# Ledger of designs, part 10: peptides against a protein of PDB entry 3MAZ

Target 1, 99 residues: chain A of PDB entry 3MAZ
Amino acid sequence: VLNPMPACFYTVSRKEATEMLQKNPSLGNMILRPGSDSRNYSITIRQEIDIPRIKHYKVMSVGQNYTIELEKPVTLPNLFSVIDYFVKETRGNLRPFIC
Target 2, 99 residues: chain A of PDB entry 3MAZ as posed
Amino acid sequence: VLNPMPACFYTVSRKEATEMLQKNPSLGNMILRPGSDSRNYSITIRQEIDIPRIKHYKVMSVGQNYTIELEKPVTLPNLFSVIDYFVKETRGNLRPFIA

## One batch from the design tools (peptide; made by RFdiffusion4, then SolubleMPNN)

Design b1_p10_6_s3 (from b1_p10_6, 4 letters changed)
Fold by OpenDDE base, seed 3:
Structure b1_p10_6_s3 (fold): chain B 99 residues (1-99), chain A 10 residues (1-10)
Amino acid sequence: as target 1 above (99 residues)
Amino acid sequence: IPSLLLEPSP
């Protein structure tokens, strides 16, 4: 049974996620979405540091945990922790997209 | 601030 998902989870494609973030940046800049494979997810972000930059990350199910496919991978116990990691690591620059 | 950017795996 699927437990409650983070508020920024949407059943959208990579393209749709990008368009959502571009259209309404005031609502947040991070979306969690289904991955191409079962039990995996992807995160799309739009950071505006110098110029707007779109990036996509793989969140892989590993056992009962999740691994964010970063240059140096990070493993966390659940999807809520994954979202929390992105927020904390960027000191709040990344915020979940709430529509 | 470049340090606030996260680099995904290639």
Scores: peptide ipSAE 0.342, ipTM 0.819, DockQ to the pose 0.463
Fold by OpenDDE base, seed 2:
Structure b1_p10_6_s3 (fold): chain B 99 residues (1-99), chain A 10 residues (1-10)
Amino acid sequence: as target 1 above (99 residues)
Amino acid sequence: IPSLLLEPSP
């Protein structure tokens, strides 16, 4: 039983997420998935700026918030805000994968 | 212009 989750959340592995993004890039290029640790998540993206690049980010549950493990960490109140951050920060380059 | 890339922590 899960509370409402972002539309791009899928219970998939790192490998599966990568395959999903590669197979159907027109559906989006960002997936939120379960992390290796309970209550933590991971974001997998596939950006095509110069060449296709797959990257994975850790989204750590910290207290009542979530911290995106970036070179310069960003802490947000919920997973919806996490997705929004990725979209806005890249000015739309990243879009949630909607299967 | 902000970078379109975000770098994950090591």
Scores: peptide ipSAE 0.340, ipTM 0.818, DockQ to the pose 0.468
Fold by OpenDDE base, seed 1:
Structure b1_p10_6_s3 (fold): chain B 99 residues (1-99), chain A 10 residues (1-10)
Amino acid sequence: as target 1 above (99 residues)
Amino acid sequence: IPSLLLEPSP
């Protein structure tokens, strides 16, 4: 039984996530998806600052926490906090994709 | 605006 997941979590591949974000940018620009490994996840974003840019991030399960694999890694207690971090750090530029 | 970007680890 899965614990509650963030609203922007979808069981999709990297390619599918990219297509979702490109097709419906009005619904948000950030998707959380299963990682290639057991308890890990990935985040796909599509930011339109200068030009549309797709980026992917690894979210690694470490003990009871999660570490976002950034140039300067950030460790947070749960996936909801991970999503919140992306939203707050970008001052709302990133928004969870709600379909 | 570069400040709005987060860079993934290599």
Scores: peptide ipSAE 0.343, ipTM 0.819, DockQ to the pose 0.475
Fold by OpenDDE base, seed 5:
Structure b1_p10_6_s3 (fold): chain B 99 residues (1-99), chain A 10 residues (1-10)
Amino acid sequence: as target 1 above (99 residues)
Amino acid sequence: IPSLLLEPSP
């Protein structure tokens, strides 16, 4: 049982997420997925700025908030805010994968 | 203009 999750959340593995993004890039380029054996999450993206690049980010539960494990960490109140951050920070380059 | 790339923690 899960509380409402962002539309781009899928119960998939790192490999599956990568395949989804590669197969249907028109549907979006960002997926939120469960972390490995933990309460945390991971985000997989496929950006096409110069060449296609797959990257994975850890989204760690910290108290009631979430911290995106970037070189300079960012803490946000919920997963919706995490997705919003990626969209806004990239000025729309990243878009949630909607299947 | 800031980079459109975000680098994950190593």
Scores: peptide ipSAE 0.342, ipTM 0.817, DockQ to the pose 0.501

Design b1_p10_6_s4 (from b1_p10_6, 4 letters changed)
Fold by OpenDDE base, seed 5:
Structure b1_p10_6_s4 (fold): chain B 99 residues (1-99), chain A 10 residues (1-10)
Amino acid sequence: as target 1 above (99 residues)
Amino acid sequence: IPPLLLEPSP
């Protein structure tokens, strides 16, 4: 039994996440998923600025916090904050995938 | 201002 997780968290692979986002873009364009054989997570997005682009981000568990592995890393206290960061940083362009 | 582009670490 998992503790509360962000609504866009799904136990899916990288490939499955990509397919979900491509199939139903109206439901959102950001998915949080488990990392491969680790306590870490990954975020998959399908951002449509010029053309649709799929990108994957590593969200590493560091102590009691999480670090988004960006060109300039960002550390946040929980996964909800991680999702919020992506939404706010893109001024709403990224939205959690809710189905 | 265009929305910020988030680039993952290589």
Scores: peptide ipSAE 0.305, ipTM 0.821, DockQ to the pose 0.451
Fold by OpenDDE base, seed 4:
Structure b1_p10_6_s4 (fold): chain B 99 residues (1-99), chain A 10 residues (1-10)
Amino acid sequence: as target 1 above (99 residues)
Amino acid sequence: IPPLLLEPSP
């Protein structure tokens, strides 16, 4: 049985995640989804500051932690912290997609 | 509100 996951985790593809965010922007703008490797994940975001922008981030399992693949990688202890990072980094602009 | 400044790694 899958351990508790962040509320914005959905077993969806990149395309599906994009469509979800575009269809219901009021529900949030950040989705966590499975990566190509079962041990890894991806984050899809849709920020609408000036214009809508879709971006995808790799979240790689590294030992007991997770590393967000940024220009300067950020390593965090769990997926909840990964979501928290995106929220805090954007001062709340990014919000987990809750449907 | 600022966007994420760091881009995804290729």
Scores: peptide ipSAE 0.308, ipTM 0.831, DockQ to the pose 0.429
Fold by OpenDDE base, seed 2:
Structure b1_p10_6_s4 (fold): chain B 99 residues (1-99), chain A 10 residues (1-10)
Amino acid sequence: as target 1 above (99 residues)
Amino acid sequence: IPPLLLEPSP
C-alpha cells in the first residue's frame, strides 16, 4: 500500500514507460516509476524539441528528502515537488503523463 | 522562451 503518489506514477519498467510515452505523446511526456531499489524512483521523459529524445533520471531517497541525480543534483522534500521541478525547470515542456 | 533541458547524472 502506497501513500498518495503523483498522478504520473506508474508501476512500470523502464521499457514499458518508454513505450507508453512513445505510444501516446499527447497524454504527456514524463513518467515516474519504481527504481531498481525499493525506496528509489526513476523518471523517464520523452522530449520532442528537435528530435524525440528519451532520458532517464534517478530519484534517490535521502533521509526524508529526494535527490534528482542531475549533473547538478537537486534535493526536494517529496515526489510531488520532484514532478513540479521537472515541469517548472523545463518551462512546461515536460508534462506528467496522465493515462 | 525555449524549454530548458536537464541532463541526468552519468
Scores: peptide ipSAE 0.306, ipTM 0.824, DockQ to the pose 0.445
Fold by OpenDDE base, seed 1:
Structure b1_p10_6_s4 (fold): chain B 99 residues (1-99), chain A 10 residues (1-10)
Amino acid sequence: as target 1 above (99 residues)
Amino acid sequence: IPPLLLEPSP
């Protein structure tokens, strides 16, 4: 069976992603979604450290890789690695939203 | 449990 996209990928808008994360925080706190441009994506997260905070990240397709638009950009070979990066960077605080 | 340390680009 093929698995072309990470499990937390949903064809939803920014607003819908935010609502999903707010409604069911027990299912995870990170969603990958289509970006505004072809072959680009966005990641929406909801972290509850002090208060709930929503953030959005651009994931830009660059050649055969993907670059996360951070102050110091991070380039990775595929979308699975992008999700893994967010999980590892937060030591598991971020978890893919599994609906 | 640390928050994400890297902020989105402007």
Scores: peptide ipSAE 0.296, ipTM 0.829, DockQ to the pose 0.394

Design b1_p10_8_s1 (from b1_p10_8, 3 letters changed)
Fold by OpenDDE base, seed 3:
Structure b1_p10_8_s1 (fold): chain B 99 residues (1-99), chain A 10 residues (1-10)
Amino acid sequence: as target 1 above (99 residues)
Amino acid sequence: MTYDKTLEVP
């Protein structure tokens, strides 16, 4: 049983997430989705700074926390904090996809 | 599968 999930969580594949973001960019540019392993997740984004770019990140469950697999890993207490981190770190450039 | 490890900031 899972606790409430962030609004930008969808049970979609990498391919489906990419298509969603490309089809409706006005709804946001960040999706949280199931990872390929239990209790892990992936984030797909479509940043449009110079040109549209699709990127994917690993969010690994570590104990009761979550670690964003970046060059310098970031550990946070829950998935809501993970989403918040992506928003704040990019100064609002990334926004959760709300359908 | 490949994954990115950096965030681009405007």
Scores: peptide ipSAE 0.726, ipTM 0.954, DockQ to the pose 0.899
Fold by OpenDDE base, seed 5:
Structure b1_p10_8_s1 (fold): chain B 99 residues (1-99), chain A 10 residues (1-10)
Amino acid sequence: as target 1 above (99 residues)
Amino acid sequence: MTYDKTLEVP
């Protein structure tokens, strides 16, 4: 039984995600997408702290959890928690892209 | 592909 995916999940490439975020920044600035490997994911963001900046993060499936590949890796139980982490850690600056 | 490893906080 598959659990639902976060609303900001789209089966798009890195390039496509970047374009989506650039085209409609008002819809959010964070996209979850398939990673290079089957059970891994990537997160693409477009933060506008000073100027628009595109960044990509690796979310690795580890066992039944997910690890966000940051300087200090963060392991969470599900993808919803991963999205929540990005939102909270950035104090709401990052918001899921809802098309 | 390269990935970022830091989150910027406003």
Scores: peptide ipSAE 0.726, ipTM 0.954, DockQ to the pose 0.923
Fold by OpenDDE base, seed 2:
Structure b1_p10_8_s1 (fold): chain B 99 residues (1-99), chain A 10 residues (1-10)
Amino acid sequence: as target 1 above (99 residues)
Amino acid sequence: MTYDKTLEVP
C-alpha cells in the first residue's frame, strides 16, 4: 500500500514523460516518476524560458526524507515538498502536469 | 542515464 502521491506523479519512463510534456504543454510542464531504484524518483520538466528544454532531476530517498540532486542538494521531508520546491524555486514557471 | 543539476529560473 502506497501513501498518496503528488498529482503529477505517473508511473512512466523518461521517454514517456518527455512525450507527455511535449504533447500537452498546457497541462503543465513537470512530471514526477519512478527512479531506477526502489524508493528513488526522477523529475522530468519541459521549460520554455527561451526555447523548450527537457531536463531530468534525481530525487533520492534518504531515510524518511528526499534529496533533490542539485549542485547544492536540497533535502525535504516528503514528495509533496519536493514538488513545491520546484514550483517556488522557479517562481511558478514549473507547474505539475495534471492529466 | 544522465541528470541535470541546476534549475533555470526565469
Scores: peptide ipSAE 0.728, ipTM 0.954, DockQ to the pose 0.896
Fold by OpenDDE base, seed 1:
Structure b1_p10_8_s1 (fold): chain B 99 residues (1-99), chain A 10 residues (1-10)
Amino acid sequence: as target 1 above (99 residues)
Amino acid sequence: MTYDKTLEVP
């Protein structure tokens, strides 16, 4: 049994996450999902700035923390903070997908 | 699989 997870966490594949975001963009544009390895995660987003763009990010479990694999990696203490980072860094453009 | 490493800020 997993500890409480962010509301935008779904046990879906990359393809399924993409389809969810495309089908109901009004519900949000960011999904957290299981990664390919145990205790790792991926984030799928669908941003509509100029045109709709699907992107995928790797979130690696490192000890008790999580590192977002960016050009300048960001390490945070929990998955809630990871979601918060994506929201704040994009000035609210990214919003968790809630259905 | 490949991953993105940059965040686009509006």
Scores: peptide ipSAE 0.727, ipTM 0.954, DockQ to the pose 0.898

Design b1_p10_8_s2 (from b1_p10_8, 4 letters changed)
Fold by OpenDDE base, seed 5:
Structure b1_p10_8_s2 (fold): chain B 99 residues (1-99), chain A 10 residues (1-10)
Amino acid sequence: as target 1 above (99 residues)
Amino acid sequence: MEYDKTLEVP
């Protein structure tokens, strides 16, 4: 069974993701996209805490789980959990980009 | 490419 991807997943490049977020900030500020290597992903965000800031995170496929490459790596069971983590840890500041 | 390592919390 092929599990569905999070709604904020788009097969776009880093540049494209940045442009998407900048163009329609009202639709969300977080995009999950393919990483440079197979089975790995990247997350691009556009936070506007003070001024708009674009950031990119690496999500590595490790075994059956995924590890968000943060100062203190966080390992989660699936990509949905990864998205939830970003939302929760930022107290809702980050929201999946839905178009 | 460079990646960020921290999540900013409001």
Scores: peptide ipSAE 0.735, ipTM 0.953, DockQ to the pose 0.913
Fold by OpenDDE base, seed 3:
Structure b1_p10_8_s2 (fold): chain B 99 residues (1-99), chain A 10 residues (1-10)
Amino acid sequence: as target 1 above (99 residues)
Amino acid sequence: MEYDKTLEVP
Protein backbone atom coordinates (compact mmCIF):
# COMPACT_ATOMS: atom_id res chain seq x y z
CA VAL B 1 0.00 0.00 0.00
CA LEU B 2 1.36 3.39 -1.03
CA ASN B 3 1.64 6.43 1.18
CA PRO B 4 -0.77 9.26 0.31
CA MET B 5 -0.23 10.60 -3.19
CA PRO B 6 -0.86 14.07 -4.62
CA ALA B 7 -4.46 14.64 -5.71
CA CYS B 8 -3.36 14.92 -9.36
CA PHE B 9 -1.90 11.41 -9.38
CA TYR B 10 -3.69 8.97 -11.68
CA THR B 11 -2.73 5.48 -12.79
CA VAL B 12 -2.99 6.37 -16.47
CA SER B 13 -0.84 6.11 -19.58
CA ARG B 14 0.75 9.03 -21.41
CA LYS B 15 -2.03 8.89 -23.98
CA GLU B 16 -4.80 8.75 -21.39
CA ALA B 17 -3.31 11.68 -19.47
CA THR B 18 -3.22 13.75 -22.65
CA GLU B 19 -6.86 12.94 -23.37
CA MET B 20 -7.93 13.82 -19.82
CA LEU B 21 -6.25 17.22 -19.99
CA GLN B 22 -7.68 17.98 -23.43
CA LYS B 23 -11.21 16.92 -22.51
CA ASN B 24 -11.56 18.98 -19.32
CA PRO B 25 -9.05 21.84 -19.27
CA SER B 26 -11.09 23.67 -16.61
CA LEU B 27 -10.20 20.96 -14.07
CA GLY B 28 -6.47 21.66 -14.26
CA ASN B 29 -3.58 21.12 -16.64
CA MET B 30 -1.11 18.87 -14.80
CA ILE B 31 -1.19 15.12 -14.13
CA LEU B 32 1.25 12.93 -12.22
CA ARG B 33 1.36 9.33 -13.45
CA PRO B 34 3.43 6.16 -13.14
CA GLY B 35 6.66 6.00 -15.07
CA SER B 36 7.80 3.03 -17.12
CA ASP B 37 10.22 2.05 -14.35
CA SER B 38 9.19 1.19 -10.82
CA ARG B 39 9.33 4.07 -8.32
CA ASN B 40 9.71 6.60 -11.12
CA TYR B 41 6.99 8.95 -12.33
CA SER B 42 6.07 11.18 -15.23
CA ILE B 43 4.25 14.49 -15.32
CA THR B 44 2.06 15.45 -18.26
CA ILE B 45 1.00 19.06 -18.69
CA ARG B 46 -1.15 21.00 -21.12
CA GLN B 47 0.06 24.60 -21.01
CA GLU B 48 -1.88 27.21 -22.93
CA ILE B 49 0.31 30.30 -23.00
CA ASP B 50 0.16 31.09 -26.70
CA ILE B 51 -1.31 27.81 -27.95
CA PRO B 52 -2.04 24.55 -26.15
CA ARG B 53 1.13 22.48 -25.77
CA ILE B 54 1.44 19.00 -24.32
CA LYS B 55 4.69 18.28 -22.50
CA HIS B 56 5.99 15.36 -20.46
CA TYR B 57 8.57 15.41 -17.68
CA LYS B 58 10.49 12.64 -15.98
CA VAL B 59 10.57 12.46 -12.18
CA MET B 60 13.23 10.07 -10.96
CA SER B 61 13.23 8.45 -7.55
CA VAL B 62 16.73 8.93 -6.12
CA GLY B 63 17.20 7.51 -2.66
CA GLN B 64 14.57 9.12 -0.46
CA ASN B 65 14.16 12.11 -2.79
CA TYR B 66 12.82 12.88 -6.26
CA THR B 67 14.62 14.62 -9.10
CA ILE B 68 12.77 16.47 -11.85
CA GLU B 69 14.73 15.85 -15.04
CA LEU B 70 15.15 19.40 -16.30
CA GLU B 71 18.15 21.02 -17.99
CA LYS B 72 19.11 21.94 -14.46
CA PRO B 73 17.74 19.05 -12.38
CA VAL B 74 15.73 19.89 -9.27
CA THR B 75 15.76 17.53 -6.29
CA LEU B 76 12.91 17.58 -3.78
CA PRO B 77 12.00 15.48 -0.73
CA ASN B 78 8.58 14.17 -1.83
CA LEU B 79 6.03 14.15 -4.63
CA PHE B 80 3.92 16.85 -2.98
CA SER B 81 6.94 19.16 -3.19
CA VAL B 82 7.37 18.19 -6.84
CA ILE B 83 3.82 19.30 -7.63
CA ASP B 84 4.29 22.49 -5.61
CA TYR B 85 7.45 23.24 -7.58
CA PHE B 86 5.64 23.03 -10.91
CA VAL B 87 2.87 25.31 -9.63
CA LYS B 88 5.22 27.85 -8.04
CA GLU B 89 7.81 27.94 -10.82
CA THR B 90 5.12 28.67 -13.41
CA ARG B 91 3.53 31.31 -11.16
CA GLY B 92 0.28 29.36 -10.95
CA ASN B 93 -0.02 28.71 -14.66
CA LEU B 94 0.19 24.99 -13.97
CA ARG B 95 -2.58 23.64 -11.74
CA PRO B 96 -3.09 20.04 -10.60
CA PHE B 97 -5.84 18.23 -12.47
CA ILE B 98 -8.62 17.43 -10.01
CA CYS B 99 -11.26 15.06 -11.37
CA MET A 1 9.47 8.09 -25.33
CA GLU A 2 10.53 11.72 -25.46
CA TYR A 3 10.68 14.00 -22.43
CA ASP A 4 10.78 17.76 -22.15
CA LYS A 5 13.46 19.46 -20.10
CA THR A 6 12.31 23.07 -19.83
CA LEU A 7 9.46 24.79 -18.02
CA GLU A 8 7.72 27.64 -19.78
CA VAL A 9 6.83 30.59 -17.58
CA PRO A 10 4.14 33.04 -18.76
Scores: peptide ipSAE 0.736, ipTM 0.953, DockQ to the pose 0.898
Fold by OpenDDE base, seed 4:
Structure b1_p10_8_s2 (fold): chain B 99 residues (1-99), chain A 10 residues (1-10)
Amino acid sequence: as target 1 above (99 residues)
Amino acid sequence: MEYDKTLEVP
């Protein structure tokens, strides 16, 4: 049996993720989805700080850890920590999309 | 595809 994934993980495309976030913003504004390559992932967000903005981040699987591809890359031990990082660094502005 | 590399903090 596969290890559990964060609740905001969905097997959707970039386009589908965008549509999900736009359709139901009250359910959250961040989703985790499969990347184009095996064992890699992407994060799609819809932030409404000034205006609604859709952004996509690359999460690379490196050994047993994950690296968020930012200007200053951040390496974390698991996908739950990745989600936590996005929540914490945005001071709670980003919240996992729970459908 | 392109990716963003910065997090906007409110």
Scores: peptide ipSAE 0.737, ipTM 0.953, DockQ to the pose 0.902
Fold by OpenDDE base, seed 2:
Structure b1_p10_8_s2 (fold): chain B 99 residues (1-99), chain A 10 residues (1-10)
Amino acid sequence: as target 1 above (99 residues)
Amino acid sequence: MEYDKTLEVP
């Protein structure tokens, strides 16, 4: 059966994720959601450095690993590591949305 | 759908 998912995973659309983040920014600013293709995922963030910005990232399933589709792609062993990467690389600015 | 390719670091 399905293995545990990160706490910020929600079965929502791009639009719904955006609305969730905008409505309750105090709960976090990063959501993991299903991608358009099976076994793939997307990350939606609402990052506020100067002004609030909504961004979306593609997380591709590659074998038993996951690749974050960045300018310089990053491959990690599981979705928990993917979330950790987003948190660490932004120095804690991104935090998983916990509802 | 279109995706972003960079992360902004504060």
Scores: peptide ipSAE 0.736, ipTM 0.953, DockQ to the pose 0.909

Design b1_p10_8_s3 (from b1_p10_8, 5 letters changed)
Fold by OpenDDE base, seed 1:
Structure b1_p10_8_s3 (fold): chain B 99 residues (1-99), chain A 10 residues (1-10)
Amino acid sequence: as target 1 above (99 residues)
Amino acid sequence: MEYDKELEVP
């Protein structure tokens, strides 16, 4: 049985995700997308604190959990928690892209 | 592909 995916999940490439975020920044600035291997994912963001910056993060499936590959890695139980982490950690600056 | 490892907090 498949669980639902976060609303900001799209089956797009790194390049396509970047273009989506640049084209419609009012719809959000964070996309979850398939990773290159197995059940892994990537997060693409476009933060505009001073100037626009595109960044990409690796989200690795580790057993039943997911680890965000940060300098200090963060392990969470599901992809919804991963999205919540990005939102809360940035105090709402990051928002899921809803198209 | 390269990945970022830091989150910028405003």
Scores: peptide ipSAE 0.724, ipTM 0.952, DockQ to the pose 0.894
Fold by OpenDDE base, seed 3:
Structure b1_p10_8_s3 (fold): chain B 99 residues (1-99), chain A 10 residues (1-10)
Amino acid sequence: as target 1 above (99 residues)
Amino acid sequence: MEYDKELEVP
């Protein structure tokens, strides 16, 4: 049994996530997906500030928490908090992709 | 695979 996941979580590859975001930008611009290793995850975004840019972030499972691998790592208690961080830190520019 | 390490803020 899997605990509840954020609405923007999809079991897709990096490539598939990119295609989803490009095809329907009106549905959001951020996807959470399985990482290549164990209990880790990745986040793919399509941020359109000056021009559309695809970026990928690593979210590492550390103990009972999650660390967003940024230049200055950010550790949060759950994946919902991780998504909230991306939304808040970008002042709402990033929004979870809701298919 | 390459990963980004910075968040762009408007």
Scores: peptide ipSAE 0.723, ipTM 0.952, DockQ to the pose 0.900
Fold by OpenDDE base, seed 5:
Structure b1_p10_8_s3 (fold): chain B 99 residues (1-99), chain A 10 residues (1-10)
Amino acid sequence: as target 1 above (99 residues)
Amino acid sequence: MEYDKELEVP
């Protein structure tokens, strides 16, 4: 059974993701996209806490789980959990980009 | 490519 991808997943490049977030900030500020290697992903965000800042995070597929490459790595069971983590840890500041 | 390692919490 093929599980669906998070709604904020788009098959776009780092540059395209940045442009999407900048163009329509009202739709959300977080995009999940394919990583450079198969089965790995990247998260691109555009936070506007003080000024607009674009950041990119690496999400590595490890076994049946995914590890967010943070200073203190976080391993989660699926991509939905990864998205939830970003939302929760930023106290709702990050929201999936939905278009 | 460079990646960020920390999540900024408002």
Scores: peptide ipSAE 0.724, ipTM 0.952, DockQ to the pose 0.913
Fold by OpenDDE base, seed 2:
Structure b1_p10_8_s3 (fold): chain B 99 residues (1-99), chain A 10 residues (1-10)
Amino acid sequence: as target 1 above (99 residues)
Amino acid sequence: MEYDKELEVP
């Protein structure tokens, strides 16, 4: 049983997420997916600034919060905030993949 | 698996 999840959450693998983003770039370029460990997640993106680039980020569950494993880690209260962070920090370049 | 550590801002 899961609590409400962001719209761009899909129970897919890294490979599947990559394929989804490549197949339908018009639907968005960011997917939240299950991590390798329980309660952890991963973010897969396909940014097309200069050329298309696939990247993956680790989102760790820490207590009741979530930490985006960046060079300078960012801790947020929920997964919705995590998605918002990616959108906001990239000035809208990243958009949740809505299938 | 490897992960990226930086977000690219336009």
Scores: peptide ipSAE 0.723, ipTM 0.952, DockQ to the pose 0.894

## One batch from the design tools (peptide; made by RFdiffusion4, then SolubleMPNN)

Design b1_p11_1_s1 (from b1_p11_1, 4 letters changed)
Fold by OpenDDE base, seed 1:
Structure b1_p11_1_s1 (fold): chain B 99 residues (1-99), chain A 11 residues (1-11)
Amino acid sequence: as target 1 above (99 residues)
Amino acid sequence: SMVAAPDGVPL
């Protein structure tokens, strides 16, 4: 059985993801998108703490898990957990973009 | 206060 993707997954480019977040900040500020390689993904966020800041993260498929490319890398069992990590780490400041 | 996202590797 095929599992669904997280609700904030969109088949968009880095540029398109940035535009989506800028145009509709009320819908959320985090997008999961395809990476350059077949089994990898990227995360694009837009946080408005002091000023609006766009950041991109690489999510690498490693075996049956996923590793977020951070200064201190984090490995998680699935993409849902990856999204959860960003939400919890920011105490809910990051929210999945729901279009 | 607002919490910033984790420090990532620039892409």
Scores: peptide ipSAE 0.513, ipTM 0.879, DockQ to the pose 0.743
Fold by OpenDDE base, seed 5:
Structure b1_p11_1_s1 (fold): chain B 99 residues (1-99), chain A 11 residues (1-11)
Amino acid sequence: as target 1 above (99 residues)
Amino acid sequence: SMVAAPDGVPL
């Protein structure tokens, strides 16, 4: 049985994620996608503050938790919390891409 | 003002 994943999770490449966000910004600006390594993920965002900027983050599976590879790393209990972190950290500017 | 996402580490 497949465990539930955040709604913004898509089995897409970095390039595809970028294209998705660029094509339909009204649907959200954050995508969770598979990482190169098993059980790891990546977050791709498209934030328009001054100009549109695409950024990618590595989400590493560490034990039973996940660590977002930031200048100041953040460890969270699950992927839903990872998404929530980005939403809260940006005060809602980042929103999960819901296709 | 809009809050920028946290600074990450390049993939």
Scores: peptide ipSAE 0.506, ipTM 0.878, DockQ to the pose 0.799
Fold by OpenDDE base, seed 2:
Structure b1_p11_1_s1 (fold): chain B 99 residues (1-99), chain A 11 residues (1-11)
Amino acid sequence: as target 1 above (99 residues)
Amino acid sequence: SMVAAPDGVPL
């Protein structure tokens, strides 16, 4: 049984995620996607503060938690919290992509 | 002002 996933989760590649965000920026600017390994994920964002910038993050499954691979790593209990982290850290500038 | 996303490890 598959547990619920965040609304911005899509089974897409890095390239596809980038294209989705570029094509429809009004729908959001953050996508959660499968990582290269099972139970791991990646996040792709597109922020256009000064100029559009695409960034990718690794979200590693560690035990029952998830660690976002940042310069200062952050460990959270579930993927919903991961999405929430990005939203809160950017004070709402990052929004889950909903199409 | 808009806040940039946290700095991550390059993928």
Scores: peptide ipSAE 0.508, ipTM 0.878, DockQ to the pose 0.772
Fold by OpenDDE base, seed 3:
Structure b1_p11_1_s1 (fold): chain B 99 residues (1-99), chain A 11 residues (1-11)
Amino acid sequence: as target 1 above (99 residues)
Amino acid sequence: SMVAAPDGVPL
């Protein structure tokens, strides 16, 4: 069975993603969602380190790769790698939201 | 000691 999109991808708005993460934090704290333009995406996270913090990132399609819009941008070959980056960078603190 | 997500461009 092919899974063309990461499991934490949902066709939801920025507001809906925030509400999902707030309502059920035990299910994960990272959502991939459609961007405003075709072939672009956004990541919404909710980390509870000191206090709950919601952050949003742009994931831009660049050729056949994807660039995460960070202060120091990171380019990766696919959306699965994008999710993996966030998981690894936070040593597992970020986890995909799975309903 | 949890690690914060990378610093992104504000949205």
Scores: peptide ipSAE 0.507, ipTM 0.877, DockQ to the pose 0.734

